# Designs tried in a protein design run: peptides against a protein of PDB entry 2AKA. Part 49

Target 1, 299 residues: chain A of PDB entry 2AKA
Amino acid sequence: MEDLIPLVNRLQDAFSAIGQNADLDLPQIAVVGGQSAGKSSVLENFVGRDFLPRGSGIVTRRPLVLQLVNSTTEYAEFLHCKGKKFTDFEEVRLEIEAETDRVTGTNKGISPVPINLRVYSPHVLNLTLVDLPGMTKVPVGDQPPDIEFQIRDMLMQFVTKENCLILAVSPANSDLANSDALKIAKEVDPQGQRTIGVITKLDLMDEGTDARDVLENKLLPLRRGYIGVVNRSQKDIDGKKDITAALAAERKFFLSHPSYRHLADRMGTPYLQKVLNQQLTNHIRDTLPGLRNKLQSQL

## One batch from the design tools (peptide; made by RFdiffusion4, then SolubleMPNN)

Design b2_p13_4_s2 (from b2_p13_4, 6 letters changed)
Fold by OpenDDE base, seed 2:
Structure b2_p13_4_s2 (fold): chain B 299 residues (1-299), chain A 13 residues (1-13)
Amino acid sequence: as target 1 above (299 residues)
Amino acid sequence: DLLAKIDAIFDEF
């Protein structure tokens, strides 16, 4: 039996080839969060490579359909440049930037047209994520004055779909009750059925504070719960700290922290990957028969 | 035929 996630990836690629007008609610995970919430760092930690655009403001300006595929080889492929294998992940970053600028132009605008990136790696589980632009309140530089609304509208095109799971990424060093990710998730999933909470920046919380009640699912209950992660600091990134070393430091953080030690086996990036793979696989199994029936009625 | 390709993918489910 083929893995269900690669099966849906082939469907997604086929539908992308006929144009975006197929209102097919494919089982997927949309990644939502405010600017600087740590979304890109979570995705890079899954791959074990630096490959996403970085900077201040809105870095992700198009949806990035990131298809992770477990493989014996490590390389990336874009749907827009078929047959080119990328083995340098810096070239992957540059291609995302170039392909973004090609469509959005110089005005730092956004486009709803996805970039489709497939990453083959021995270090990943099969997982498909849609990275969405970070929610922002203040236009910067040449951004259009309605950029907040444009981002929100773009996010709503994904997160309102019934078969869309929501990976809500929230930083722990900010008021979680005011999290842009949890707010949008609560708006479209009021019963918390489709939302998975990710709490970043647990290492940056004020001394004497913790996110224990959130991680124990006691503050803002989600059916799918919360997973805490610790990303590399900007100092660690600038110091070229290896992601493998960062994942070991993350494990040590949870094991050593008095408030999180009892949760440590249900925290961190490797556990998040496992949970997302399992939840997406189960979600595909539950939804794909209904999608087949719908498609057969439209064809 | 893209439709036939999509159907073939669903038949593998």
Scores: peptide ipSAE 0.129, ipTM 0.793, DockQ to the pose 0.556
Fold by OpenDDE base, seed 3:
Structure b2_p13_4_s2 (fold): chain B 299 residues (1-299), chain A 13 residues (1-13)
Amino acid sequence: as target 1 above (299 residues)
Amino acid sequence: DLLAKIDAIFDEF
């Protein structure tokens, strides 16, 4: 039986080629969160490489359809430059930046037109995620004054779809009741059926505070629960701290923390990747028959 | 062409 995730990847590529991304409710996971919530760091930790644009403010300015494929070799391919294999992940970062700027111009504006990136790696599970621009309240630099609403409208195009799962990324060192990710998820998924919570920055919480009640699904219940992760700091990223060493430090954090020790086997980036692979696979199995019937009825 | 390709992908399910 072919893996269901690669099957949906071929459908995504076919639909992206015709510009019909808006009308087809493909089973997918959209990644949502405020700026600096740690979304890009979670995705890079899955790959084990630095390959996403970095900086202050709006870094992701187009949707990134990130297709992870388990393979014996490590390389990346873009849908917009078929036949070119990237083995240097710095060149992958530069291509994302260049392709973003080609469409948005130099004003740091946004575009709803996706970039489709496939990463083959021995270190990944099969997983497809749509990385979306970080929610912001204040335009910076030369950004349009309505950039907050432009981002919101772009996110709504994805997260309102019934077959879209929502990976809501929230930092633990901020008030979770004010989480932009959980707020938008609650608006479009009021019963918490499609939302998976990710709690980042657990290592940056004030002394004597913890996110135990959130991670135990007691504060803001989601049917699919919450997974805590510890990402590299910006200093660690700038210092090129190895992701493997960061994943070992994350495991040590959960095991050593008095509030999280009992949850440690259901926390961290490797567990998150496994859960997302399983949830996406099951979601595809449940939704594809209905999608096929819908498409056949439109012919 | 596209519809035939989509149908072929769905036939693998």
Scores: peptide ipSAE 0.112, ipTM 0.776, DockQ to the pose 0.572
Fold by OpenDDE base, seed 4:
Structure b2_p13_4_s2 (fold): chain B 299 residues (1-299), chain A 13 residues (1-13)
Amino acid sequence: as target 1 above (299 residues)
Amino acid sequence: DLLAKIDAIFDEF
């Protein structure tokens, strides 16, 4: 039996070739969160490379279908430029920016048309994520005044689908009751059946505060629970701090922290990857028979 | 036919 994630990747690639008019709700994980919530850092920590656009404002302006594939070799491929292997992840970043600008223009507008990126690496588990634009309330530069609503509408195209799991990324150094990620997840998944919580910036919490109750699933219960992560600081990113060193620092953070030590084996980016791989695999197993039946009824 | 290709992928499940 082929790995279920690669099987769905082939379906995604096939549907991307037809355009979004395929009424098939593919099993997927959509990544949602406010601007600067740490989404890009979480995804880059999975790959172990800096490859996502960076900056102030809306960085992700198109959905990014990120297909991680465990392989003996490390390279990236885009669906829009088949046969070109990228081994420099800075060139991957530049291609995402160029392909985004090709469709959205220079006004920092958004488009619902996905970019499909596959990353082969010995350092990844098989995992497919859809990175979505960060929720924002404030237009920047030449963005349209309704950009908040355009982003919401784009997110809703993904997260309203029954077979979409939601990776809700929230910073711990902000009031979680105000989390844009948890708000949108609660709107479309009121029972918390499809939502996985990620809590970032645990290292940036005020002295004497912690997110223990959230991470223990006691404050805002999700069926799939919460996973805490510690990302590189902006200074560490600008200083090109190695992601492997950052992952070691993350492990040390959880092990040394009085409030999180008992959770440390169920925290951090490597554990999040394992959980997402397992959750996606199980979700595909549960949903794919129904999708097959739906497809056969339309043929 | 793209539908046939998709169906063939589903047959591998």
Scores: peptide ipSAE 0.070, ipTM 0.743, DockQ to the pose 0.595
Fold by OpenDDE base, seed 1:
Order: C-alpha cells, then sequence, then structure tokens
Structure b2_p13_4_s2 (fold): chain B 299 residues (1-299), chain A 13 residues (1-13)
C-alpha cells in the first residue's frame, strides 16, 4: 500500500497543474509564525541542508509547498522545472529566489502562487509542509504599506480550510500571549483542534525563565500539544555549524536543562518530524474519503 | 483527462 503522504503529494501536483492551488481543501500542514520566529530553520533542520532563502525582512514571499520524501538518494525537484534534479542545495536556494523574483518582481512583493519543491532524502520522513510568509507589521524597502494585511490574507487562504493543520511557530524569548502564530491559529481554530505548537529559541530565554508550562500544555492548551526545538544560532550559522551537530546540541540542551529534562524524549526536531508525519498520515486517512466524495459530486 | 488521473489516485487509497 502506498504511503498516504505520497498519495496526497500526487493529488497536490495534479491540482497545481490545473491552477486550483488554494481552492481545494487538501489535507496539509501550513506553517505560520512571525518574521524571524524560526519557521524556515525548522524546515531546513528536517532536510539537514541549508536550502531556504536567508536575510532580513520577509524572506519567504510565496508559499513553499515542501514535499519531503524518504528515499535512498538525495536530490530535489521543482514542479515548475520537471526533470531537473538538484543535488546541490545551494542551487535549490538560488532557484527558490529566482522563481520568487520571477513572479513578485524586484519590489519584494508577495504572491499567493505556491512554489512546489520535492526533496528526496534518506534523512527525512515523508512529510508535506506549506511554508507561508512570516507575519510582519513594518514594511521594509519597496514593500507596499499594506504588506501586513496582504500576508494575513494570504495565510487566511490556507489556514481557514478545515483540512489544514496549523504548525504555529512561536519564539520562547518573546511573550507567548503576543505570538502572531497563536493569534492567527486561535482566530481560525478557537478550540485548538487543528493547531500544533512549536516553540523555538528556548536557548535564548532570559536566565531564570523557562517555557515548561507552555511545553507541558498547561498555559495555552492545544489538543495536539507543543514541541520545543532549538535551531542554530546566527553565530552557529556564521561558524558553518552543520545541522547534524545542531541536532546533537539540541538533544543535549533538553537533556541537560533542569526544566526540560523530563520532556526531552518529546522535544527536538527529530521528534517533531515524527509527530508531524504521524499526524499528517492520520489526518489524510480521516479526510480523504470526504474529499473524494466532494470531488465526485462536483464532476 | 485530469479528472480520470485524480480518480485513479483516489482508487489507490
Amino acid sequence: as target 1 above (299 residues)
Amino acid sequence: DLLAKIDAIFDEF
């Protein structure tokens, strides 16, 4: 039996080919969070490669449909350039930037038209995520003055869909009550049924503070709970610390921290990837029969 | 036919 995630990937590719991008309520996970919340770093940690655009401001300017596929080989393919295999992940980054600029122009504008990227790797579980633009309040450069609302409207096209799970990425070194990710999630999922909390930057919290109550699901309870992760610091990135060493450091962080040691087996990027794979698989199983019936009734 | 392809994908479920 084919894995359910690859099955939905084929549906997603088929629907993308007919221009029905956001119109179909496909079972998917949308990644939401404020600018610099660590969304793209979480995705790179799943792949174990640096391949996403980096910089200050709004880096993700189009939805990125990231299809991770477990494979014996490592390469990437874009839906917009079928048959071209990328083995250099720097070239993957450059292609995302070029394809973003081709549609948005030079003005750092946004577009709701997804980029579809499939990554084959022995280091990934089957997982599909939609990386969405980071929520921002301040236009930078030539961005339109209403860019905050344009981003919000784009996010709402995904997160309002009933079959969309929401990966809400919040930094621990900011007030969680002010989390843009949890605010938008609560607006469209007030009962916390579709939302998975990710807490980043746990290593950047003030001395004597911790996110234990959040991670234990006691402060702002979500049915699907919270998972803490530790991404590479800017110093680690500048120092060319590889993702493998970062994952080992993350494990060490949770095991050595007095507030998190008891949670360590339910924290970190590898555990997050496993949970997302399982939750997406189960969600697909539950939603595909209804989606099939809906499509057949429209035919 | 794209619809036939979609149906074929659903038939694998």
Scores: peptide ipSAE 0.113, ipTM 0.771, DockQ to the pose 0.601

Design b2_p13_4_s3 (from b2_p13_4, 5 letters changed)
Fold by OpenDDE base, seed 2:
Structure b2_p13_4_s3 (fold): chain B 299 residues (1-299), chain A 13 residues (1-13)
Amino acid sequence: as target 1 above (299 residues)
Amino acid sequence: SLLEKIDAIFDEF
């Protein structure tokens, strides 16, 4: 049986060519979370490369359709630059920034028009994610005063779709009841059927506190549960700390922590990647027959 | 056509 994720990638590419990307209910995983929740760091940890825009405030300003493809070679390719293979991931970052600025201008505005990036790597599982702008309440710089609303509206275009799974990224060092990711997920998925919880910054919790109840799915139950991860600190990112070393430190964190040791085999970035691959594959299997029938009835 | 291509992709499922 051919891998279902590459099959959906071909559908995504075909639909992108006709400009209908926003209207199609393709099986996908949308990544949502507040600013600095650690969304981009989770995605970079899957690839093992620094390639996403960096900075303060709204970093992701367009949806990024990130297609990870297991391959013997390592390179990236943009749908808008077909045939150009990027082997330097700093050039990938610069291309994302340039293509974002080309559409949004220099005012740090947002656009709902996706950037489609495919990454071939021996270090990834087949996985497609849509990275979405971080939710914010405070405009920065020349951003429009309604930027919060614009971001929310953009996110709603993805997360309201029935075939959209939601990767809700929340930091552990903030009140989970106030998580922007879980709030928006609960708004569109009140029964928690489409939402996967990711808890970041577990290493930044106050001494004597833990997120065990959350990770055990006891506090705010999701059908698909929660997975804890430990990302590089901003200092580690600025210092160009190796992602492989960070993944080893993450494993050590869970194994050594009294509250998380018993969960350690169901935590961390490698486990998250595996779970997302499996969940997306199963979701594609369940949804594609119905999608085919809907499309055939509309054509 | 693009539609034929889409249908062909669905037929691989």
Scores: peptide ipSAE 0.162, ipTM 0.818, DockQ to the pose 0.605
Fold by OpenDDE base, seed 5:
Structure b2_p13_4_s3 (fold): chain B 299 residues (1-299), chain A 13 residues (1-13)
Amino acid sequence: as target 1 above (299 residues)
Amino acid sequence: SLLEKIDAIFDEF
C-alpha cells in the first residue's frame, strides 16, 4: 500500500518534465496557513532536519513539492538538478533559496512554478506534500501591493482541485475563527471532506486556556479531524535544538497536559505523519483509476 | 513515448 505514493511521485516527475503540473489533478496534500503558522516547522519535523528557508515575512515563495521517501539512506534530490545528491541539509536550504530567487528575483516576490524536492530518509514515511506560501495581509519590503491576492490565487490553483487534500495549519494561540487556513479550506471544501486540521503552538496558549474542543473536533468539525503538534520555538531553532529532542518534548507535552492527555495517542508529529501517509495512500487508491481514464481521454 | 511511460506507471497500480 505504501508503494502508491512513490508511484504518484513518478507521475508527478513525468508531468513536471513536460510543464503540465499545474493542470493535473494528481492526488496530493497542499499545506496551507498564515505566515508563521508553523507549516515549515511541521515539514522539517517530518524529515528531522532543518532544510527550509527561514526569515521574516514570506518564507515559502514558490510551491515546494516535497516528496518524502522511506529509504535506508539519507539524502535529498531536486528535479531541477538531477543526479546531484545533497547530504547536507543546509545546502538543501540554500538551493531552495537560490532556485526561488532565480525565478522571483530579490524583491521577495512569489512564483507559481513549483520546486520539486525529494528526500530519502530512514526516518520518514512515504509522503508527498505541497508547501505553499503563507497567507499575509501586509506587503513587506519590495513586495507588490497585491501580494495577498497573488498568494491567495496561487493557493487556489492547488486547493480547488478535487483530488487535493488540504492540510490546514493554524496556531492555537490565535482565534481559530480567524484562521486563514480554515477560512480558505472552508471556501473550497465547505463540507470539510478534503481538509485535515493541524493545530500548532499549543504550548504558547495563555494559562487557563486550551484547544481541547478544537482537537476533539467539536468547534469546527472536519471529517478528517484535527491533530495537535508542538513545534520548536524560534529560539530553539536558532539554537539548533535537535528535532528528535523536540519530538520527545512534544510527546511529553501531550501526556502531561490535563486537557490533552486523553488525546495524546492521536496527537504529535509522528501520528500526523502516519495519518497523512494513510490518508494519501487511500486517496491515491480511490482517485488513480479515474485519473488514468481522464488522461487516456485527453492524450 | 511519454504516454507509454505514463501508462506503464499506471499499469503498476
Scores: peptide ipSAE 0.166, ipTM 0.823, DockQ to the pose 0.696
Fold by OpenDDE base, seed 1:
Structure b2_p13_4_s3 (fold): chain B 299 residues (1-299), chain A 13 residues (1-13)
Amino acid sequence: as target 1 above (299 residues)
Amino acid sequence: SLLEKIDAIFDEF
């Protein structure tokens, strides 16, 4: 019996090969959030490597289907260049940038055509995420004036699907009521059935404030709850702080914080990864029989 | 067909 997540990965690869014109609502997790909400940092913390494009403004300009596969070896593969194994994650970053630019051109435009990246690692659980462009209000560079709407329309192509789970990434150092991630999630999932909240930047909150009520699921209740994480600071990133050391610091943060200590075993990146693996596995189990029936009716 | 290949993947479920 093959693991359910690898099975869906094979389906995703097959549908990608035909231009995704198959209206099959595959069970997946779409990652949504404003620019600089910490989405890319969460994904890199799962892998334990720096491999995503960095910069100001819109960094993710195409959907990135990130397929994490537990393996004894560590390497990456792209669907668009089959057979090439990447062991240097800087080369992975460069390939994402190059493949993005190949389709979008130099004008920092966006494209709805996914990049499919598979990462094999002993440090990951089986998990597939679709990283989506960060929501923005202000065009940068040569971006069209309607870029905000183009991004929203792209996100809606994913998050409106009933079998799409939504990983809503919101920074704690901003008003949660104004979270772009939670707004879009509430629009397409008004009952909070498909949404998992991630609260980043808990270490950057103003002194004397905390996100306890949010993390306890008391402020804006989601059926699937909230998980707090602490990413590397920009100083830590610039200083090339090791992700393993950052994960240890994250654990220490939750354990030492008076408002979060009691939640510490249900917080942090490793716990988030476990929850997402379990949620996705269960979601696949629940949805695949219905998808199979739909497919067979088209044969 | 491609649909048959996809269905074969579903058979592994």
Scores: peptide ipSAE 0.150, ipTM 0.797, DockQ to the pose 0.594
Fold by OpenDDE base, seed 4:
Structure b2_p13_4_s3 (fold): chain B 299 residues (1-299), chain A 13 residues (1-13)
Amino acid sequence: as target 1 above (299 residues)
Amino acid sequence: SLLEKIDAIFDEF
C-alpha cells in the first residue's frame, strides 16, 4: 500500500487546480493559534530551516499548504511554479511573501487562496499541514478594521470541515484558559475529537509555574492529547541559531525540568512530528473510503 | 476530466 500522505498530496494538488469549489473534505491538519503563539517556529523546526515570513502582526496572510516529503535530497517546490527547485530557504521565504503580496496587495490584507509548498528533505517525516493566519484582535498598519473577523472566517472554512484535524498552538506563558487556539478548537470540536494541542514557550513560564496539568491532559482534555515544545527565542532566530542545536536544547529542557522529566519522551518537536505523521496517516485511512464514495456519486 | 483524474488517484488507495 502506497504512503497515504503522498496520495492525499496528489489529491490536494488536483483540487488546488480546480479552485476552492471542490466539495471534497480532504483529510488534513489545520494549524491554528494566536499571533506570536509560535506556529511558524513549530513548522520551521519540522523542516530544520528558516523559511516562513516573520514580523510583527499578521505574518501568514494566505493559507499555506505545507507538504513535507521525506527524500534523500533537500529542496522546496511551489505548486504555482512547478519545476523550479528552491535549495535556498531564504528564497522560499521571499517567494511566499511575493506570492502573498501578488494576491493581497500591499495593504497587509488576507486571502483565502492557498499557497501550496512542498518541501523535500531527509530530515522530515511525510506530513501535510495547512498553516493558517494567526488570530488577532488589533489591526496593524493598513489592515482593514474587520481583520479579526476576516481571519476567523478564513479559519472556519478549514476547521469546520469534519475531516480537518486541528493543531491548536498555544503559548504556555499566557493564560491557556484564554488561548485563542483552544477557544476556536472548542467552538468547532466541542468534544475534542479532532484537536491536537501544542504548548509552546514552556521555557518562558514564570518561575514556580508549569504546564504539567495541561500536558498530562488533565486541565483541558483532548482525545488526541497535548505535546509541549520549546522553540528558539526571537534572539536565537535573529542570530540564526541552528535549529538542530535548538532541538537538542529542547530535549535537554524536558529532561532537566522537574515538572516535565517524566513526560520528556512524549514531548518535543521530533515526537510531535511522529505523532502528527501517525495521526494523519490513520485519519486518511479512516476517511478516504468515504471520500471516494462521495466522489463516485458525483461522477 | 479532472474528476476522472481524481478518481484514478483514489483507485491507488
Scores: peptide ipSAE 0.129, ipTM 0.784, DockQ to the pose 0.604

Design b2_p13_4_s4 (from b2_p13_4, 5 letters changed)
Fold by OpenDDE base, seed 3:
Structure b2_p13_4_s4 (fold): chain B 299 residues (1-299), chain A 13 residues (1-13)
Amino acid sequence: as target 1 above (299 residues)
Amino acid sequence: SLLEQIDAIFEEF
């Protein structure tokens, strides 16, 4: 059953090589959320490495197709530089930045052209995610005044596809009713069939408040439910706090919190990774026969 | 061809 994700990865690579990525409804998970919602931190926690661009404003400016592959070795490969193995994840970050700037220029514009990154690691489950630019309402610096709409249009190219699952990332310390992630998900998935909710920043909620009703799927119900996570703080990231230590702290948070202790076995980054692997595998099984028939009729 | 490559991948499904 775990072999279905690598199968789709081979299809994805084959289609990427011919420039047909935008027209293909491959089974995939698109990651959506506002700026600073914690999307990149969730992905880095899966890998156990710091490898994504950091900064203020729009950090992700191209879709990042992140293919995680369980392996005995740890290294990364880009589709745009075949044959180069990266073992330093700082060099992976620099390559993402360089390849982004090569296409978008220095004006911090966006491009819908994906970066394809494969990470082999003993610390990952097989999983493919598409990290998308964070939704923003305010242009920063020399960004085009219509950057909000450009980002929205880019996201819509992915999330409107019937075979796209949506990982909607929302911070708990903000009004969930105003979540950009859940708004866009509801627009394209009004019945909540394709959406998985992730609630970040549970550790940053005001004293006497909690997200229990959300995490129990009682407030804004999604068919696929919600998973809470605790990411490293910006202070922890700047201090180079180890991700393994952060994952242990996350587990302790859920176990010790009065509102979340009963949910602790269905919360946290390791559980999220497991659920996403299972959900994607099942989704591939259900959708791939139909995709095969469609491709055979068009090619 | 690309189609043959795709078919070969789908045969593993």
Scores: peptide ipSAE 0.051, ipTM 0.720, DockQ to the pose 0.661
Fold by OpenDDE base, seed 4:
Structure b2_p13_4_s4 (fold): chain B 299 residues (1-299), chain A 13 residues (1-13)
Amino acid sequence: as target 1 above (299 residues)
Amino acid sequence: SLLEQIDAIFEEF
């Protein structure tokens, strides 16, 4: 049986080539969260490379369809520049920035037109994610005063689709009851059927506090549960700390923490990748027959 | 055509 994720990737590429006119509800995972929630760090930890735009404010300004493909080689390809293989992930970052600016201009505006990036790596599982702009309330620079609503409207175009799974990324060092990711997920998925919770910044919680009840799915229950992760600090990122070393530190964190030790085998970035691969594969299997029938009826 | 490509993808499923 061919891998279902690469099959859907071919569909995504085909639909991207003809433009957004096909209101096709493809089985996918949309990544949502507030600014600085740790979304980019989670995605980079999957690849094991620094390749996403970084900075203050709205960094992701277009949807990024990130197609991870397990391969013996390591390189990236963009759909908008076919045949160019990127082996330097800094060049991947620069291409994302350039292609974003080409469409949005210099005003740091947003666009709903996706960037399609495929990453081949021996270090990834097959996984496709749609990275979405971080939710914000405060316009920065020359952004329009309604930028919060523009971002929200863009997110809603993805997360309202029935075949869209939601990867809700929330920082543990903030009030989880106020999580922008969990709020938007609850709005469009009130029964928690399509939402996977990711809890970042567990290492930055105040002494004597923990997210155990959240991670045990007791506080805000999701059918698909929660997975805690520990990302590199901003200092570690700026210092180019190796992601492999960070993943080892993450494992050590969960194993050594009194509140999380019993959960350690169901926590961390490697476990999150496995869960997302399995959940996406199962979701494609469940939804693709219905999608096929819908497409055949429109042809 | 795109339609033929889509059909080919679904035939592999």
Scores: peptide ipSAE 0.036, ipTM 0.710, DockQ to the pose 0.566
Fold by OpenDDE base, seed 1:
Structure b2_p13_4_s4 (fold): chain B 299 residues (1-299), chain A 13 residues (1-13)
Amino acid sequence: as target 1 above (299 residues)
Amino acid sequence: SLLEQIDAIFEEF
């Protein structure tokens, strides 16, 4: 029996080829969060490579369907340029930027049309995530004044689907009650059944404060709970700190922190990746029979 | 056809 995640990847690719990606309730995980919440950094930490566009403002302007596939080799492939293997992840970044600009133009507009990227790596678990544009309130450059609503409408196309799990990424150094990620998740999942909380920037919290109650699922309970992560600092990114070294530092952070040490085995990027793999696999198992029946009834 | 491809994928499940 093939792994269920690769099976859904083939379905995603098939549906993408006919332009129906938004119309099908495929079992998937949508990544939501405010601008600079750390979404892209979490995804890069899974791959262990810098490959996502960087910058100020709205960086992700199209949905990115990121298909991670465990493999003995390391390379990337785009659905829009089949047969081209990327082994340089800087070229992957450049291709995302180029393909984004090709569709959105120079005005930094957004498009709901996904980019489909598959990454083969020995360092990943099988996992598919849909990275969505970061929620923002302030238009930048030539963006229309209603860009906030355009982003929200785009996110709603994904997160309203019943088979969509929601990875809600919130920074710990901001008031969690004001988290854009948790707000949108609560709007479409009021019982917290489909939402997985990720708490970033735990290392950037004010001295004498902690997110213990959040991480223990006591403050804003989600059925699927919360996982804390520590991403590279901007200084670490600018200094090209190795992601492997950053993951070791993350582990050390949780183990050494008085408020988090007891949770350390259920925190960090490697644990998050494992949980997401398991959650997605189980979700696919539960939803595919119903999806099959629905598709057969449309035949 | 796409439908045949989809069916083939589901047959592997």
Scores: peptide ipSAE 0.065, ipTM 0.738, DockQ to the pose 0.611
Fold by OpenDDE base, seed 5:
Structure b2_p13_4_s4 (fold): chain B 299 residues (1-299), chain A 13 residues (1-13)
Amino acid sequence: as target 1 above (299 residues)
Amino acid sequence: SLLEQIDAIFEEF
């Protein structure tokens, strides 16, 4: 059953080659959230490598189709530079930045044109995610004054699709009612059928507060529930703190926290990966027959 | 053709 994700990856690659990626309702998971919500950190934790752009403002400026493939080898490949294997993930980061700048320019603008990145690793489950630009309200630098709306429109191209699952990333140290991720998810998925909640920054909550009610799916219920994660701090990232050590610290956090201990086996990045793999696989199984019929009628 | 490639992919399903 894990072979269904690679199957859809081949479809994605084929459709990317013909420029139709945005128009096809392929079973996929779109990652949405406010700026600095921790989206890119979650994805890096899946790979166990620092490979995504970092900086002030909008980090992800193009959709990143991230295809994780379980393999005995560890390397990355881009669809735009086929045949080049990247084993240094710093070079992967640089390539994402260069390819982003090639299309958007140096003004920190955005483009709806995806970057397709495949990562082979023994440390990943088969999983395809679309990392989307973080929602922001304030233009920075030479960004267009309507950048908020441009990002929103870009996100809507993905999250409105029936076969799109939504990974809604929200920080725990902010009011969940103000979560940009959950707001956009509720707009396009009012019944919460396609949305998976991720709660980041649980370690940054004020003393005496917790997100237990959220994580127990009691505050804003989603059919697919919520998973809490603890990412590295920006200081830890800048200090190149090892992701493996951070994952161990995350496990310790949940096990030791009075409010989360009882949930610890259903929390953390490894559990999130497993859930996403399973949910995507099942979603592919359910949607692929209908997609086949649709494609046969359009081609 | 692209169709044949797509069909081949779906035959593996």
Scores: peptide ipSAE 0.068, ipTM 0.742, DockQ to the pose 0.617

